Peptides against a protein of PDB entry 3J47. Designs and how they scored, part 150

Target 1, 121 residues: chain A of PDB entry 3J47
Amino acid sequence: IRLTNQLKSLKGLQSKLKDVVEYLDKVINKELPINHTILGKLQDVFNLLPNLGTPDDDEIDVENHDRINISNNLQKALTVKTNDELMVIYISNLVRSIIAFDDLIENKIQNKKIQEQRVKD
Target 2, 69 residues: chain B of PDB entry 3J47
Amino acid sequence: YEEKEESNLAATKSMVKIAEQYSKRIEEEKELTEEELKTRYVGRQDPKKHLSETADETLENNIVSVLTA

## One batch from the design tools (peptide; made by RFdiffusion4, then SolubleMPNN)

Design b2_p30_5_s4
Fold by OpenDDE base, seed 4:
Structure b2_p30_5_s4 (fold): chain B 121 residues (1-121), chain C 69 residues (1-69), chain A 30 residues (1-30)
Amino acid sequence: as target 1 above (121 residues)
Amino acid sequence: as target 2 above (69 residues)
Amino acid sequence: SAAEKKEQELKKGYELEIERQKKLKELLDL
């Protein structure tokens, strides 16, 4: 469900971007007049997009940027924070994994003891 | 699209909640490990089981957090 | 603690991101 919703959103965005490109091409080709309303919406979209080429973008490792789904300027600003959170989550997962392994080992030991007891009986 | 957006918003909210609970989860995990160690030492199966369950819960929460992230 | 402060900042960041996502969705009309 979650992945499906994300995919749907991405598809919607892609479609919209395509429409925008088509519109812009028509405007450039003078096939359509400049629509101020559309331009306003486009400006809003642009304002919500990450400022590509900002010094901050250069400071952010591409890999880290890819790890953080940055769709907005705010996401760029939050990239460092998101990375920290992801790191914490990763560490937590590792710790949980270790605990799970410990439990597994203990269970195995217990099972072995039970088996040994059965052999003695 | 709207449903997906709502889902994304919910996920973001969940991330906030995860951040808030993360420290607690870490502590819970430590407690489970300690109980497990104690159970191994004392031979008390029940405390060990409880620790294991808590660890599993912590793990699950972390997985959900990763998926939300 | 420094860790607590960082967590609070993270939380604020997520909240802001949520708001941004809402705005983006509205703009995209999705």
Scores: peptide ipSAE 0.478, ipTM 0.856, DockQ to the pose 0.510; fails the geometry check
Fold by OpenDDE base, seed 1:
Structure b2_p30_5_s4 (fold): chain B 121 residues (1-121), chain C 69 residues (1-69), chain A 30 residues (1-30)
Amino acid sequence: as target 1 above (121 residues)
Amino acid sequence: as target 2 above (69 residues)
Amino acid sequence: SAAEKKEQELKKGYELEIERQKKLKELLDL
C-alpha cells in the first residue's frame, strides 16, 4: 500500500512535470503567452526542492557533518542522517534476531530434555 | 494522490515516533533476555515465553521502522 | 545523552520534511 501510494504520487508529479515542459516549449516557440501564474508556481516548486545544484556554496562544514540537521536543504546532510537512521534500525534488527535465536536454542534444549525423559520412561 | 500523500505523511510521523520509542524497545528486548535467563534458572517456562514474545514484537517494530524509513 | 540529542535532531528533521512535503503537494495539487 505505501509503495503503491508513493508510485502514484511520483506518477502524478511526472505528469505535471511533463505538462510544464510542454508549456514551456510552447512559450519558447511563442505559440502561447507566458502565464505568470504558472511560472510563479513553478518557482515555488523549485524553491521547495533540495538544493542539489550548488554543492560549492554550501561549505558543508565537515565538522558539523554529524550534526547536519536534515533541516538543512543540503541533500548530503539528509543522506548522512538517513544513513545514521538506517544503521540504528539495522542494529535493532540484529539485536532482535539474536534474541529470537537465543529463544530458539532454549526451546530446542527443552524439547531435547523432554524427549530424553520420555525415552527413559 | 491525496491518499498517498496522507499515507506518506502518516509514515513519516510514525518514523518519528519509532525513533522516540527505540530506546524503550531496546530495554524491552533486554528484559525479555533477562526473563529467559531467569526461567532457565527457576525452571519456569512462562517467563521465557513472555520474553520471546516481547523480542518478537520488538523485531516486528524494527521491521516496520525499516519499511517506513 | 549524545545519542538522544541526535535522535531529537533527526525527529525535527522529519517534521520539517513533512512540512515541506505538504507544501509541495499543495503546490502540485496532487
Scores: peptide ipSAE 0.511, ipTM 0.857, DockQ to the pose 0.485; fails the geometry check
Fold by OpenDDE base, seed 3:
Structure b2_p30_5_s4 (fold): chain B 121 residues (1-121), chain C 69 residues (1-69), chain A 30 residues (1-30)
Amino acid sequence: as target 1 above (121 residues)
Amino acid sequence: as target 2 above (69 residues)
Amino acid sequence: SAAEKKEQELKKGYELEIERQKKLKELLDL
Protein backbone atom coordinates (compact mmCIF):
# COMPACT_ATOMS: atom_id res chain seq x y z
CA ILE B 1 0.00 0.00 0.00
CA ARG B 2 2.70 2.52 0.95
CA LEU B 3 4.81 1.70 -2.08
CA THR B 4 1.76 1.98 -4.29
CA ASN B 5 0.97 5.38 -2.84
CA GLN B 6 4.55 6.51 -3.36
CA LEU B 7 4.45 5.31 -6.95
CA LYS B 8 1.17 7.11 -7.52
CA SER B 9 2.60 10.32 -6.14
CA LEU B 10 5.64 9.99 -8.35
CA LYS B 11 3.49 9.37 -11.40
CA GLY B 12 1.47 12.43 -10.57
CA LEU B 13 4.60 14.51 -10.25
CA GLN B 14 5.96 13.12 -13.48
CA SER B 15 2.77 13.98 -15.31
CA LYS B 16 2.84 17.49 -13.94
CA LEU B 17 6.45 17.95 -14.96
CA LYS B 18 5.61 16.74 -18.43
CA ASP B 19 2.78 19.24 -18.65
CA VAL B 20 5.12 22.00 -17.54
CA VAL B 21 7.67 21.06 -20.17
CA GLU B 22 5.00 21.00 -22.83
CA TYR B 23 3.75 24.37 -21.70
CA LEU B 24 7.23 25.84 -21.76
CA ASP B 25 7.79 24.50 -25.26
CA LYS B 26 4.58 26.10 -26.43
CA VAL B 27 5.61 29.40 -24.90
CA ILE B 28 9.00 29.21 -26.58
CA ASN B 29 7.25 28.53 -29.88
CA LYS B 30 4.96 31.53 -29.27
CA GLU B 31 1.90 29.31 -29.39
CA LEU B 32 0.83 30.37 -25.90
CA PRO B 33 1.38 33.49 -23.85
CA ILE B 34 3.63 33.37 -20.83
CA ASN B 35 1.64 32.68 -17.69
CA HIS B 36 3.49 34.27 -14.81
CA THR B 37 1.40 32.48 -12.20
CA ILE B 38 2.31 29.07 -13.57
CA LEU B 39 5.97 30.03 -13.78
CA GLY B 40 5.92 31.25 -10.20
CA LYS B 41 4.43 28.00 -8.98
CA LEU B 42 6.96 26.01 -10.96
CA GLN B 43 9.78 28.04 -9.54
CA ASP B 44 8.46 27.39 -6.06
CA VAL B 45 8.35 23.68 -6.78
CA PHE B 46 11.89 23.69 -8.13
CA ASN B 47 13.13 25.61 -5.14
CA LEU B 48 11.47 23.15 -2.79
CA LEU B 49 12.82 20.11 -4.64
CA PRO B 50 16.45 20.47 -3.55
CA ASN B 51 15.44 20.90 0.06
CA LEU B 52 12.65 18.38 0.12
CA GLY B 53 13.48 15.93 -2.63
CA THR B 54 10.83 14.04 -4.52
CA PRO B 55 10.69 10.36 -3.52
CA ASP B 56 10.89 9.34 -7.18
CA ASP B 57 13.25 11.94 -8.69
CA ASP B 58 16.71 10.38 -8.51
CA GLU B 59 18.35 13.20 -10.46
CA ILE B 60 18.80 15.87 -7.80
CA ASP B 61 21.91 15.36 -5.69
CA VAL B 62 21.15 16.93 -2.33
CA GLU B 63 23.94 16.64 0.22
CA ASN B 64 22.28 16.51 3.64
CA HIS B 65 23.98 14.21 6.12
CA ASP B 66 21.86 13.41 9.16
CA ARG B 67 18.23 12.22 8.82
CA ILE B 68 16.63 9.06 7.33
CA ASN B 69 12.96 9.59 6.41
CA ILE B 70 13.39 12.69 4.30
CA SER B 71 12.50 12.50 0.58
CA ASN B 72 14.72 10.25 -1.57
CA ASN B 73 16.87 13.02 -3.05
CA LEU B 74 17.58 14.42 0.34
CA GLN B 75 17.59 10.85 1.49
CA LYS B 76 20.39 10.12 -0.95
CA ALA B 77 22.44 12.61 0.95
CA LEU B 78 20.78 11.26 4.03
CA THR B 79 21.42 7.74 2.84
CA VAL B 80 24.21 7.51 5.36
CA LYS B 81 21.83 8.36 8.15
CA THR B 82 19.23 6.09 6.63
CA ASN B 83 21.75 3.31 6.51
CA ASP B 84 22.55 3.84 10.14
CA GLU B 85 18.91 3.67 11.11
CA LEU B 86 18.35 0.64 8.94
CA MET B 87 21.31 -1.01 10.59
CA VAL B 88 19.83 -0.35 13.98
CA ILE B 89 16.51 -1.80 12.88
CA TYR B 90 18.30 -4.78 11.40
CA ILE B 91 20.19 -5.42 14.61
CA SER B 92 16.98 -5.12 16.58
CA ASN B 93 15.30 -7.65 14.33
CA LEU B 94 18.22 -10.00 14.70
CA VAL B 95 18.06 -9.72 18.46
CA ARG B 96 14.34 -10.44 18.42
CA SER B 97 14.93 -13.43 16.20
CA ILE B 98 17.56 -14.74 18.56
CA ILE B 99 15.17 -14.40 21.47
CA ALA B 100 12.52 -16.25 19.53
CA PHE B 101 14.95 -19.04 18.77
CA ASP B 102 15.97 -19.26 22.39
CA ASP B 103 12.34 -19.64 23.36
CA LEU B 104 11.89 -22.32 20.74
CA ILE B 105 14.86 -24.23 22.07
CA GLU B 106 13.55 -23.96 25.58
CA ASN B 107 10.16 -25.22 24.47
CA LYS B 108 11.81 -28.19 22.84
CA ILE B 109 13.75 -28.93 25.99
CA GLN B 110 10.59 -28.75 28.05
CA ASN B 111 8.78 -31.04 25.66
CA LYS B 112 11.62 -33.50 25.90
CA LYS B 113 11.46 -33.42 29.69
CA ILE B 114 7.72 -34.02 29.59
CA GLN B 115 8.23 -37.00 27.32
CA GLU B 116 10.93 -38.40 29.57
CA GLN B 117 8.65 -38.08 32.56
CA ARG B 118 5.88 -39.88 30.71
CA VAL B 119 8.21 -42.73 29.84
CA LYS B 120 9.34 -43.00 33.45
CA ASP B 121 5.77 -43.20 34.70
CA TYR C 1 -2.59 11.19 -4.40
CA GLU C 2 -4.31 12.23 -1.20
CA GLU C 3 -4.46 8.66 0.05
CA LYS C 4 -0.80 8.21 -0.72
CA GLU C 5 0.09 11.45 0.98
CA GLU C 6 -1.93 10.50 4.01
CA SER C 7 -0.18 7.15 4.11
CA ASN C 8 3.22 8.81 3.82
CA LEU C 9 2.35 11.23 6.57
CA ALA C 10 1.23 8.38 8.77
CA ALA C 11 4.44 6.53 8.00
CA THR C 12 6.53 9.56 8.90
CA LYS C 13 4.70 9.97 12.18
CA SER C 14 5.19 6.29 12.81
CA MET C 15 8.92 6.65 12.22
CA VAL C 16 9.11 9.41 14.79
CA LYS C 17 7.25 7.22 17.21
CA ILE C 18 9.55 4.32 16.36
CA ALA C 19 12.53 6.35 17.47
CA GLU C 20 10.88 6.89 20.82
CA GLN C 21 9.62 3.35 21.10
CA TYR C 22 12.90 1.80 20.04
CA SER C 23 14.43 2.20 23.46
CA LYS C 24 11.28 0.86 25.04
CA ARG C 25 11.29 -2.11 22.69
CA ILE C 26 14.87 -2.88 23.59
CA GLU C 27 13.93 -2.80 27.23
CA GLU C 28 10.93 -5.02 26.61
CA GLU C 29 13.16 -7.46 24.78
CA LYS C 30 15.54 -7.53 27.72
CA GLU C 31 12.69 -8.11 30.11
CA LEU C 32 11.48 -10.99 28.01
CA THR C 33 14.93 -12.53 28.01
CA GLU C 34 15.17 -12.19 31.75
CA GLU C 35 11.75 -13.71 32.18
CA GLU C 36 12.71 -16.63 29.98
CA LEU C 37 15.83 -17.14 32.02
CA LYS C 38 13.81 -16.99 35.21
CA THR C 39 11.31 -19.44 33.78
CA ARG C 40 14.10 -21.87 33.00
CA TYR C 41 15.28 -21.73 36.58
CA VAL C 42 11.95 -21.54 38.38
CA GLY C 43 10.16 -23.96 36.08
CA ARG C 44 7.22 -21.57 35.68
CA GLN C 45 5.85 -21.99 32.18
CA ASP C 46 3.67 -18.91 32.28
CA PRO C 47 6.46 -16.33 32.69
CA LYS C 48 8.43 -17.99 29.91
CA LYS C 49 5.47 -17.90 27.59
CA HIS C 50 4.86 -14.28 28.41
CA LEU C 51 8.47 -13.43 27.64
CA SER C 52 8.26 -15.24 24.32
CA GLU C 53 5.10 -13.40 23.41
CA THR C 54 6.63 -10.06 24.27
CA ALA C 55 9.69 -10.88 22.17
CA ASP C 56 7.44 -11.74 19.24
CA GLU C 57 5.55 -8.50 19.62
CA THR C 58 8.82 -6.61 19.70
CA LEU C 59 9.93 -8.38 16.54
CA GLU C 60 6.68 -7.57 14.79
CA ASN C 61 7.00 -3.93 15.74
CA ASN C 62 10.51 -3.86 14.32
CA ILE C 63 9.31 -5.41 11.08
CA VAL C 64 6.58 -2.80 10.82
CA SER C 65 9.19 -0.14 11.45
CA VAL C 66 11.34 -1.51 8.64
CA LEU C 67 8.36 -1.55 6.31
CA THR C 68 7.57 2.01 7.30
CA ALA C 69 11.02 3.18 6.72
CA SER A 1 22.64 12.00 25.75
CA ALA A 2 24.06 12.29 22.25
CA ALA A 3 21.62 9.61 21.11
CA GLU A 4 18.68 11.50 22.56
CA LYS A 5 19.80 14.68 20.87
CA LYS A 6 20.07 12.87 17.56
CA GLU A 7 16.60 11.44 18.03
CA GLN A 8 15.20 14.89 18.72
CA GLU A 9 16.86 16.21 15.62
CA LEU A 10 15.34 13.34 13.66
CA LYS A 11 11.90 14.16 14.99
CA LYS A 12 12.28 17.78 13.97
CA GLY A 13 13.32 16.68 10.52
CA TYR A 14 10.24 14.52 10.15
CA GLU A 15 8.01 17.35 11.28
CA LEU A 16 9.59 19.64 8.74
CA GLU A 17 9.13 17.06 6.02
CA ILE A 18 5.48 16.61 6.94
CA GLU A 19 4.95 20.34 6.67
CA ARG A 20 6.74 20.39 3.35
CA GLN A 21 4.56 17.59 2.03
CA LYS A 22 1.47 19.52 3.02
CA LYS A 23 2.73 22.59 1.20
CA LEU A 24 3.59 20.54 -1.86
CA LYS A 25 0.15 18.95 -1.90
CA GLU A 26 -1.46 22.33 -1.61
CA LEU A 27 0.69 23.65 -4.42
CA LEU A 28 -0.16 20.69 -6.64
CA ASP A 29 -3.84 20.70 -5.64
CA LEU A 30 -3.67 17.01 -5.04
Scores: peptide ipSAE 0.505, ipTM 0.851, DockQ to the pose 0.443; fails the geometry check
Fold by OpenDDE base, seed 2:
Structure b2_p30_5_s4 (fold): chain B 121 residues (1-121), chain C 69 residues (1-69), chain A 30 residues (1-30)
Amino acid sequence: as target 1 above (121 residues)
Amino acid sequence: as target 2 above (69 residues)
Amino acid sequence: SAAEKKEQELKKGYELEIERQKKLKELLDL
């Protein structure tokens, strides 16, 4: 469900971006006049996009760990955070797997003991 | 789109708490492992089963966290 | 601790990202 909602949002954004690109192409080709309202909104959208290029603004604790593209210089920090979170998740999954294996081994040992008892009876 | 956005917002908020939850989950997992070990020595199946179930829940929560990240 | 400080920074980062997402949604009328 969560992934589906994220995909839906991304698809919506993609559709809007395509419309903007098509509009811009038509304007470049002089087929349509420039719609200032659309351009203004687009500029706002771009301004809300991660400023990948300006390292100097606010507390870029750009601990640039692996670029999971979160938005701003903050996205770099968020990327580091995301990497840390992913590591935690990975470790957690490993631990869970180990626990599951331990349980499996114990179950096998118990089953073996039960079988041995049945053979003796 | 709004429903998806709400879901994404909730996911992001959940991520903020993941570090704390992870530490707690690790501790809970260790406790379960100790119970399993004790159950292995005592031959009591019930505590071992409970530990296994808790470990599974911890894993599921971690997977959900990864999917949210 | 250093780990706690990092966690706090991470939390602040997530809050800022949530706000950004809200603004983006508003702009896109989603």
Scores: peptide ipSAE 0.517, ipTM 0.858, DockQ to the pose 0.519; fails the geometry check

Design b2_p30_6_s1
Fold by OpenDDE base, seed 4:
Parts: C-alpha cells; structure tokens; sequence
Structure b2_p30_6_s1 (fold): chain B 121 residues (1-121), chain C 69 residues (1-69), chain A 30 residues (1-30)
C-alpha cells in the first residue's frame, strides 16, 4: 500500500511536471499566455521540494547552471542517505534472521535431546 | 496524489526514526543473544524464549522499517 | 560450553562466509 501510494504520487508529480513543461513551451512559443496561477503553484512545489540545491546563501550568485548542479547534488545526497538507511535495515534484518535461526537450532537440539531421553526410558 | 504525498512525508519521518531505532534494535539483538547463551548454560527455557521473542520483534521492526523506506 | 563454542564458530563463520552460510552450517550440525 505505501509503495503504491508513493508510486502514484511520483506518477502524479511526473505528469504535472510534464504539463508544466508543455505549458512553458507554449508560452515561449507565444501560443498561450503565461498562466500565472499554474506557475505559482509550480514554484510553490519547487520551493517545497527539499531545497535540493539551497547552496549556502553565499553560493546563490552562481549562474543558473550551477544551481541545477547543486540541486542534483542534494538529490544525490538524499539518495545516498536513503541507500545507507536501506543498507542498515538490511543488515539488521540479516542479524535478526541469524538470531532467529540460532534459536531454531537450539530448539531442535533440545527436541532431539528430549527424543533421546524418551528412547532411553 | 495528496494522500500519497502525505504518506511519503510520513514515510520519510519514519525513516529518521528507523535510523534511531536501528541502533537500539542491534542492542536488543545482543541482549537476546546473551539471554540465549544464559539459557543454554542454565538450561532455563524461559529466558531463551524471551530472547527469541525479542529477536523476532526486532526483526519485525526492521522489516517494517524497510517497507517504510 | 558446547553452545558457546558453537556461537563462536558461528560468529567466525559469519565473518568469513556471511550470515546465510553460517546458518546453513548450523543447520547441518543439527
């Protein structure tokens, strides 16, 4: 369910972004007036996007291309963080599984001992 | 879409919590192992069972964390 | 104790071969 919702959200975002791009292209081509409302909403969305590239205030003056790179760097950093978290979870699961197996083994040993005792009786 | 966005936000927050819990879970796992060891030495089934249960709980929590991530 | 020895062996095995193989080894000892 959660994954499905995340996927749906991502798909929705993708669709919206596509629409915005199409709109911007039309505006650039003077086919449509600038829809300020859509642009405003998009800007809000972009602002709510984790400042993927809030450079420290001091680096704001770098040309538009550098801003895109900074945004990408933040995205990359977030991706790395997510990967690290997933790795930790994976390791934890493995450890837990090992412990569970150890317990199962012990249980089997105990059961075997019980059976051996019953045979001796 | 809004519901999913909220879900994603919640998931992100959960991930942060998971990171904190992970360390605790590792410690819990160690404790379970110790209890199991003690149970093996003492022959008391109850401590061993408790350790096993705690390990299982830790595993479940990790799985939930993975699913939330 | 045998259990302690087993645990230590398991730990060493996990370090060398990974947890899964260690579990397999433990299962084979049963």
Amino acid sequence: as target 1 above (121 residues)
Amino acid sequence: as target 2 above (69 residues)
Amino acid sequence: SEREKFLEESREFIKKNGAFEALKYQLELL
Scores: peptide ipSAE 0.421, ipTM 0.845, DockQ to the pose 0.014; fails the geometry check
Fold by OpenDDE base, seed 1:
Structure b2_p30_6_s1 (fold): chain B 121 residues (1-121), chain C 69 residues (1-69), chain A 30 residues (1-30)
Amino acid sequence: as target 1 above (121 residues)
Amino acid sequence: as target 2 above (69 residues)
Amino acid sequence: SEREKFLEESREFIKKNGAFEALKYQLELL
């Protein structure tokens, strides 16, 4: 469910981005007048977005090391944090799997003992 | 889209909470292991079951954390 | 690549701790 919602959100964002690109292309080609309201909202969105697209800003120390993979440049530092978090989750899942396996082994041993007792009776 | 955005925001907040709870989950896992060990010694099925259940809950929480991440 | 390295390090750590071997032994018992 969560992954599906994230995928839907990403698809929606992609569609919106495509519409924006098409609009910008029409404006560049002078087919449509510049809609200042749309441009202003887009500019606000870009200002809120961590600098994704400029390769030169790769070196900007994004202060928030702790934020997960939202956006690419902030997302690099965030990617490191996300990678660390994913690593922790992976290790945790592995540990849980080991514990679950240990429990299964113990259950099997118990079942075997019960069966052996039944055969002796 | 708005519902997914709200869900993503909630997931992001949950990630912070998960990071804080991760240490607690590790401790819960250790407790389950100790209970399993005790159950092996005492022969009581209940402590082992409880340890297994706690381990499963810890795994589930980790999976949710990964999905949120 | 870095993620893969981390996963590999995690795998090596589990191997060093014998968790994987323990799991394998448990599977053989199952």
Scores: peptide ipSAE 0.423, ipTM 0.844, DockQ to the pose 0.015; fails the geometry check
Fold by OpenDDE base, seed 5:
Structure b2_p30_6_s1 (fold): chain B 121 residues (1-121), chain C 69 residues (1-69), chain A 30 residues (1-30)
Amino acid sequence: as target 1 above (121 residues)
Amino acid sequence: as target 2 above (69 residues)
Amino acid sequence: SEREKFLEESREFIKKNGAFEALKYQLELL
């Protein structure tokens, strides 16, 4: 479900970007006037997008998105963050697994003791 | 699309929270291990069980965190 | 890779925390 929603969002964005590119091409070719409303919305979108072309993007934008698959330069920083998070989760899972095994061992020992006591009775 | 975007944003926020909670979960795991060790030493079944349950909860939380990340 | 190095560092950290020893003990008990 989550992955499907992400894919759908990405597809929607891709379609919109394609429409923008097509519009811009028509404007460049002097086939259509610039739609100021669309351009304004696009500018807003670009302002919200991490600077893909500049590696010096502020750390703040990178911290907000822990996920790998966002956008180019900020995406790199986000990718690093995601990797760190995944590592932490991995370590946590290992620790929990170890604890679970310890408990399993203890349960087995207890069961053996109970069985031994039953044999003595 | 908007719902998915909101879900992604929520997931990202959850990741930050998970990172903060991770340290706490690690501590909970340590506590469980200590309780298990103490229970093994004292021979009390109840503390050991509690430690095991806490460890399981910590593991579950980590799995959820991984899935959210 | 940088990721692999990070994983190795994580493993070393677990070892320092005794998780490896604990796991080893569990494996021996099984």
Scores: peptide ipSAE 0.421, ipTM 0.845, DockQ to the pose 0.016; fails the geometry check
Fold by OpenDDE base, seed 2:
Structure b2_p30_6_s1 (fold): chain B 121 residues (1-121), chain C 69 residues (1-69), chain A 30 residues (1-30)
Amino acid sequence: as target 1 above (121 residues)
Amino acid sequence: as target 2 above (69 residues)
Amino acid sequence: SEREKFLEESREFIKKNGAFEALKYQLELL
């Protein structure tokens, strides 16, 4: 469900970007006037997107960069953060698995003891 | 799209919370393992079962965190 | 890198907890 929603959101963004590109092409070809409202919204989106083009490494506010996979530098920082989170989750899962195995072993030992007691009876 | 965006935002916030909870869950898992060890020594099934259940809950939460991430 | 340090700490934690060894022992007991 979550992955499906993320994919749907990404597809929606892709569709919107395609529409913008098509609109821009029509404006460049003088087929349609510039829609200022759409351009304003796009500018707002671009302003919210980490600047892909200028590798100014320094202003990567690490906190805001976690959300948007699109911008390469911010995406790298976000990818690193995501990797760290995934690593923590992986370790946690491993620890849980170990605990679960310990419980299984204990259950098996108990079952063996019960069987041994039954054989003595 | 809006529902997915809201879900993604909630998931991201949940991931931060999950990171904090993960540290706590790791600690809880360790405590459960100690309780299981103690239960093995005491021979009481109940503490061991509780430790196992807590470990399972910790695993489930980690899996959910990975899926959310 | 901080990431590499974290990975190493995770590995050390697994080693210290003997998770693999414990798992291996459990598998041998099973």
Scores: peptide ipSAE 0.428, ipTM 0.853, DockQ to the pose 0.016; fails the geometry check

Design b2_p30_6_s2
Fold by OpenDDE base, seed 4:
Structure b2_p30_6_s2 (fold): chain B 121 residues (1-121), chain C 69 residues (1-69), chain A 30 residues (1-30)
Amino acid sequence: as target 1 above (121 residues)
Amino acid sequence: as target 2 above (69 residues)
Amino acid sequence: DERKKFLEESRKLIKEKGSFEALKEQLKLA
């Protein structure tokens, strides 16, 4: 289920990116005005997909160099935030694993003591 | 696609919540470790068990966070 | 007393080598 949803999201993102590229090409050619709705949806997709390996794609959509920089900065900030969250999760998992191992070791020691007591009886 | 996008949004919100609670979870883990150490030192199984349970809960929450990410 | 000593050594090891290495040492003693 999760993998299928991820794949579907990736396919949807790919399709949307293609649409954005096509739209941008039309805007560059002065055939259409800039559609902010498409850009907003792309931003939403980027916010939902932490592994936006293409921060570059959001850079493409904003006409004004200054707005492009703002969007890129926002995407970078979101990526950094996601990375920080992943790091925190990783560290937490490590800590929990260590605690679990400590408990296992203690349990093993206790079991050994119980066995030693049984041998003495 | 829309359902997956919604799921990803929910996951992102969950990650933010996890990040906020992470510091607290670390502290809880430390407390459990201290209780475990005390239990090992005093020979009281109950505090150790409680520490282990809290550590397991913390681990589970982190795993869920990773799976949501 | 032995358990107490083990805990103290474990605490020391955690401080010196980190929690993971301390666990490894405890596992060896166990």
Scores: peptide ipSAE 0.406, ipTM 0.843, DockQ to the pose 0.013; fails the geometry check
Fold by OpenDDE base, seed 2:
Structure b2_p30_6_s2 (fold): chain B 121 residues (1-121), chain C 69 residues (1-69), chain A 30 residues (1-30)
Amino acid sequence: as target 1 above (121 residues)
Amino acid sequence: as target 2 above (69 residues)
Amino acid sequence: DERKKFLEESRKLIKEKGSFEALKEQLKLA
């Protein structure tokens, strides 16, 4: 459910971005006037987007290092954070898997004991 | 779309909490394994089952956290 | 008693080979 919602949101954003690109192309071709309202909103979105193009890896505030990758440079730091989180999740899944296997083994042993007891009876 | 975005934001905030909870969950999983071992040692199926269930829950939560990340 | 012995062996295996390998060996013994 959550992943599906995220995917839907991303698809919606992608569609909107495509519409903006198409609009910008028409404006560049002088086919349509600039929609100031759409451009203003887009500008706001871009301003809210972490600076994708700044080469200075160092300006990523250490505090934001823990945020997940939405955009390239900040996204890179965010990617590192996301990777760390994913690693933790992976380890957790492994641990849970090990526990589940332990339970399976124990169940198997119990079943074997039950069978052995049935043979003795 | 907006509702999903809000859900994603909430999920992201939850991820930070998940990292903290993950360490705790790992410890809980270890405890469950010990209890399972104890249950196996004592021959009581119920404590072992409980440990297994807790381990499964911990795994599920981790999987959900990874999927949300 | 047999279950107890199995747990002790499992604990030993976990210490020696790690949890995953210990589980694998326990599965073989079961």
Scores: peptide ipSAE 0.440, ipTM 0.852, DockQ to the pose 0.012; fails the geometry check
Fold by OpenDDE base, seed 1:
Structure b2_p30_6_s2 (fold): chain B 121 residues (1-121), chain C 69 residues (1-69), chain A 30 residues (1-30)
Amino acid sequence: as target 1 above (121 residues)
Amino acid sequence: as target 2 above (69 residues)
Amino acid sequence: DERKKFLEESRKLIKEKGSFEALKEQLKLA
């Protein structure tokens, strides 16, 4: 289920990216006016996707640079937040693993004591 | 695709909530560890088992959180 | 007393080899 959902998400993302590229190409070619609503949604998507490889910096006009910087800062902040969350999860898993191991050791000690008692008997 | 986007958004919101819950879970895990220690001293098997179970539950929750993130 | 000793050894092992290796060694001693 999870892998299938991930694959579906990746395929959807790929399709959306293709649509975005096609839209951007049409805007660049002045075939379509700049739709602010679409751009806003794209910005929202970019803000939600912190680790997506920076599209090549080169061709986007100067006015978008400030918005891109804000988006990059937000993206960076989100990336940091995501990293912090992942770190917390990792530490938690480690702690749980240690506790589980301690319990296993205790169980082993108990089993040994039970065996020793059986031999005395 | 829209359903997946909504699910991802919900998952992201859930992750923030999970982070808060995580601190609480860590505290619960510590409490269980203390109970296990107490059980070792008192010779009561039940507190140790409870600690182990809580640790396992905490681990499972963390795994689910990682899988969701 | 044996559990206390085990905990102390575990603490030493955690300091020397890290928590995971310490746990493995404790498992071997048990």
Scores: peptide ipSAE 0.392, ipTM 0.838, DockQ to the pose 0.013; fails the geometry check
Fold by OpenDDE base, seed 5:
Structure b2_p30_6_s2 (fold): chain B 121 residues (1-121), chain C 69 residues (1-69), chain A 30 residues (1-30)
Amino acid sequence: as target 1 above (121 residues)
Amino acid sequence: as target 2 above (69 residues)
Amino acid sequence: DERKKFLEESRKLIKEKGSFEALKEQLKLA
């Protein structure tokens, strides 16, 4: 459910971005007049988006260092953090799997011993 | 879309909390494994079962964390 | 005593082959 909602949100954003690109192309080609309302909203979106074009590491707000996949430069730092977290989760899953397997083996051994005792009786 | 975005934000915040609790979960898993080993030596099934159950719970929590990441 | 021996063998296998492969081998023996 959660992953599905995230995917849906991303798809919606992608669709909107495509519409904007198509609109901009039509304006450039003089097929449509500039829609000031759409442009204003796009400007607001761009102002809220991390600066995609300048990889300068210096202005990465320290507060966002711990967050997942944000785009480009801020995204790179965030991607590293996300990767580290994913690695920790992976290791944890592996450890849990090993423990579960150990328990399964023990249960199997115990069951076998019980069966052997029943055959001797 | 907005509802899903809000849900994703909540999930991200939950991941931060999961990361903080991760160390504790690892320790709990180790404790369960030790109890299982002890029960194997003593021949007592109950402590081993408890260790197994705790390990399973730890695994489930990690899987949920991965799915949320 | 048999369970103790099994645990000791398991510990040896974990050291030699790693945890995952040791578990696989133990499952085959059980």
Scores: peptide ipSAE 0.423, ipTM 0.844, DockQ to the pose 0.012; fails the geometry check

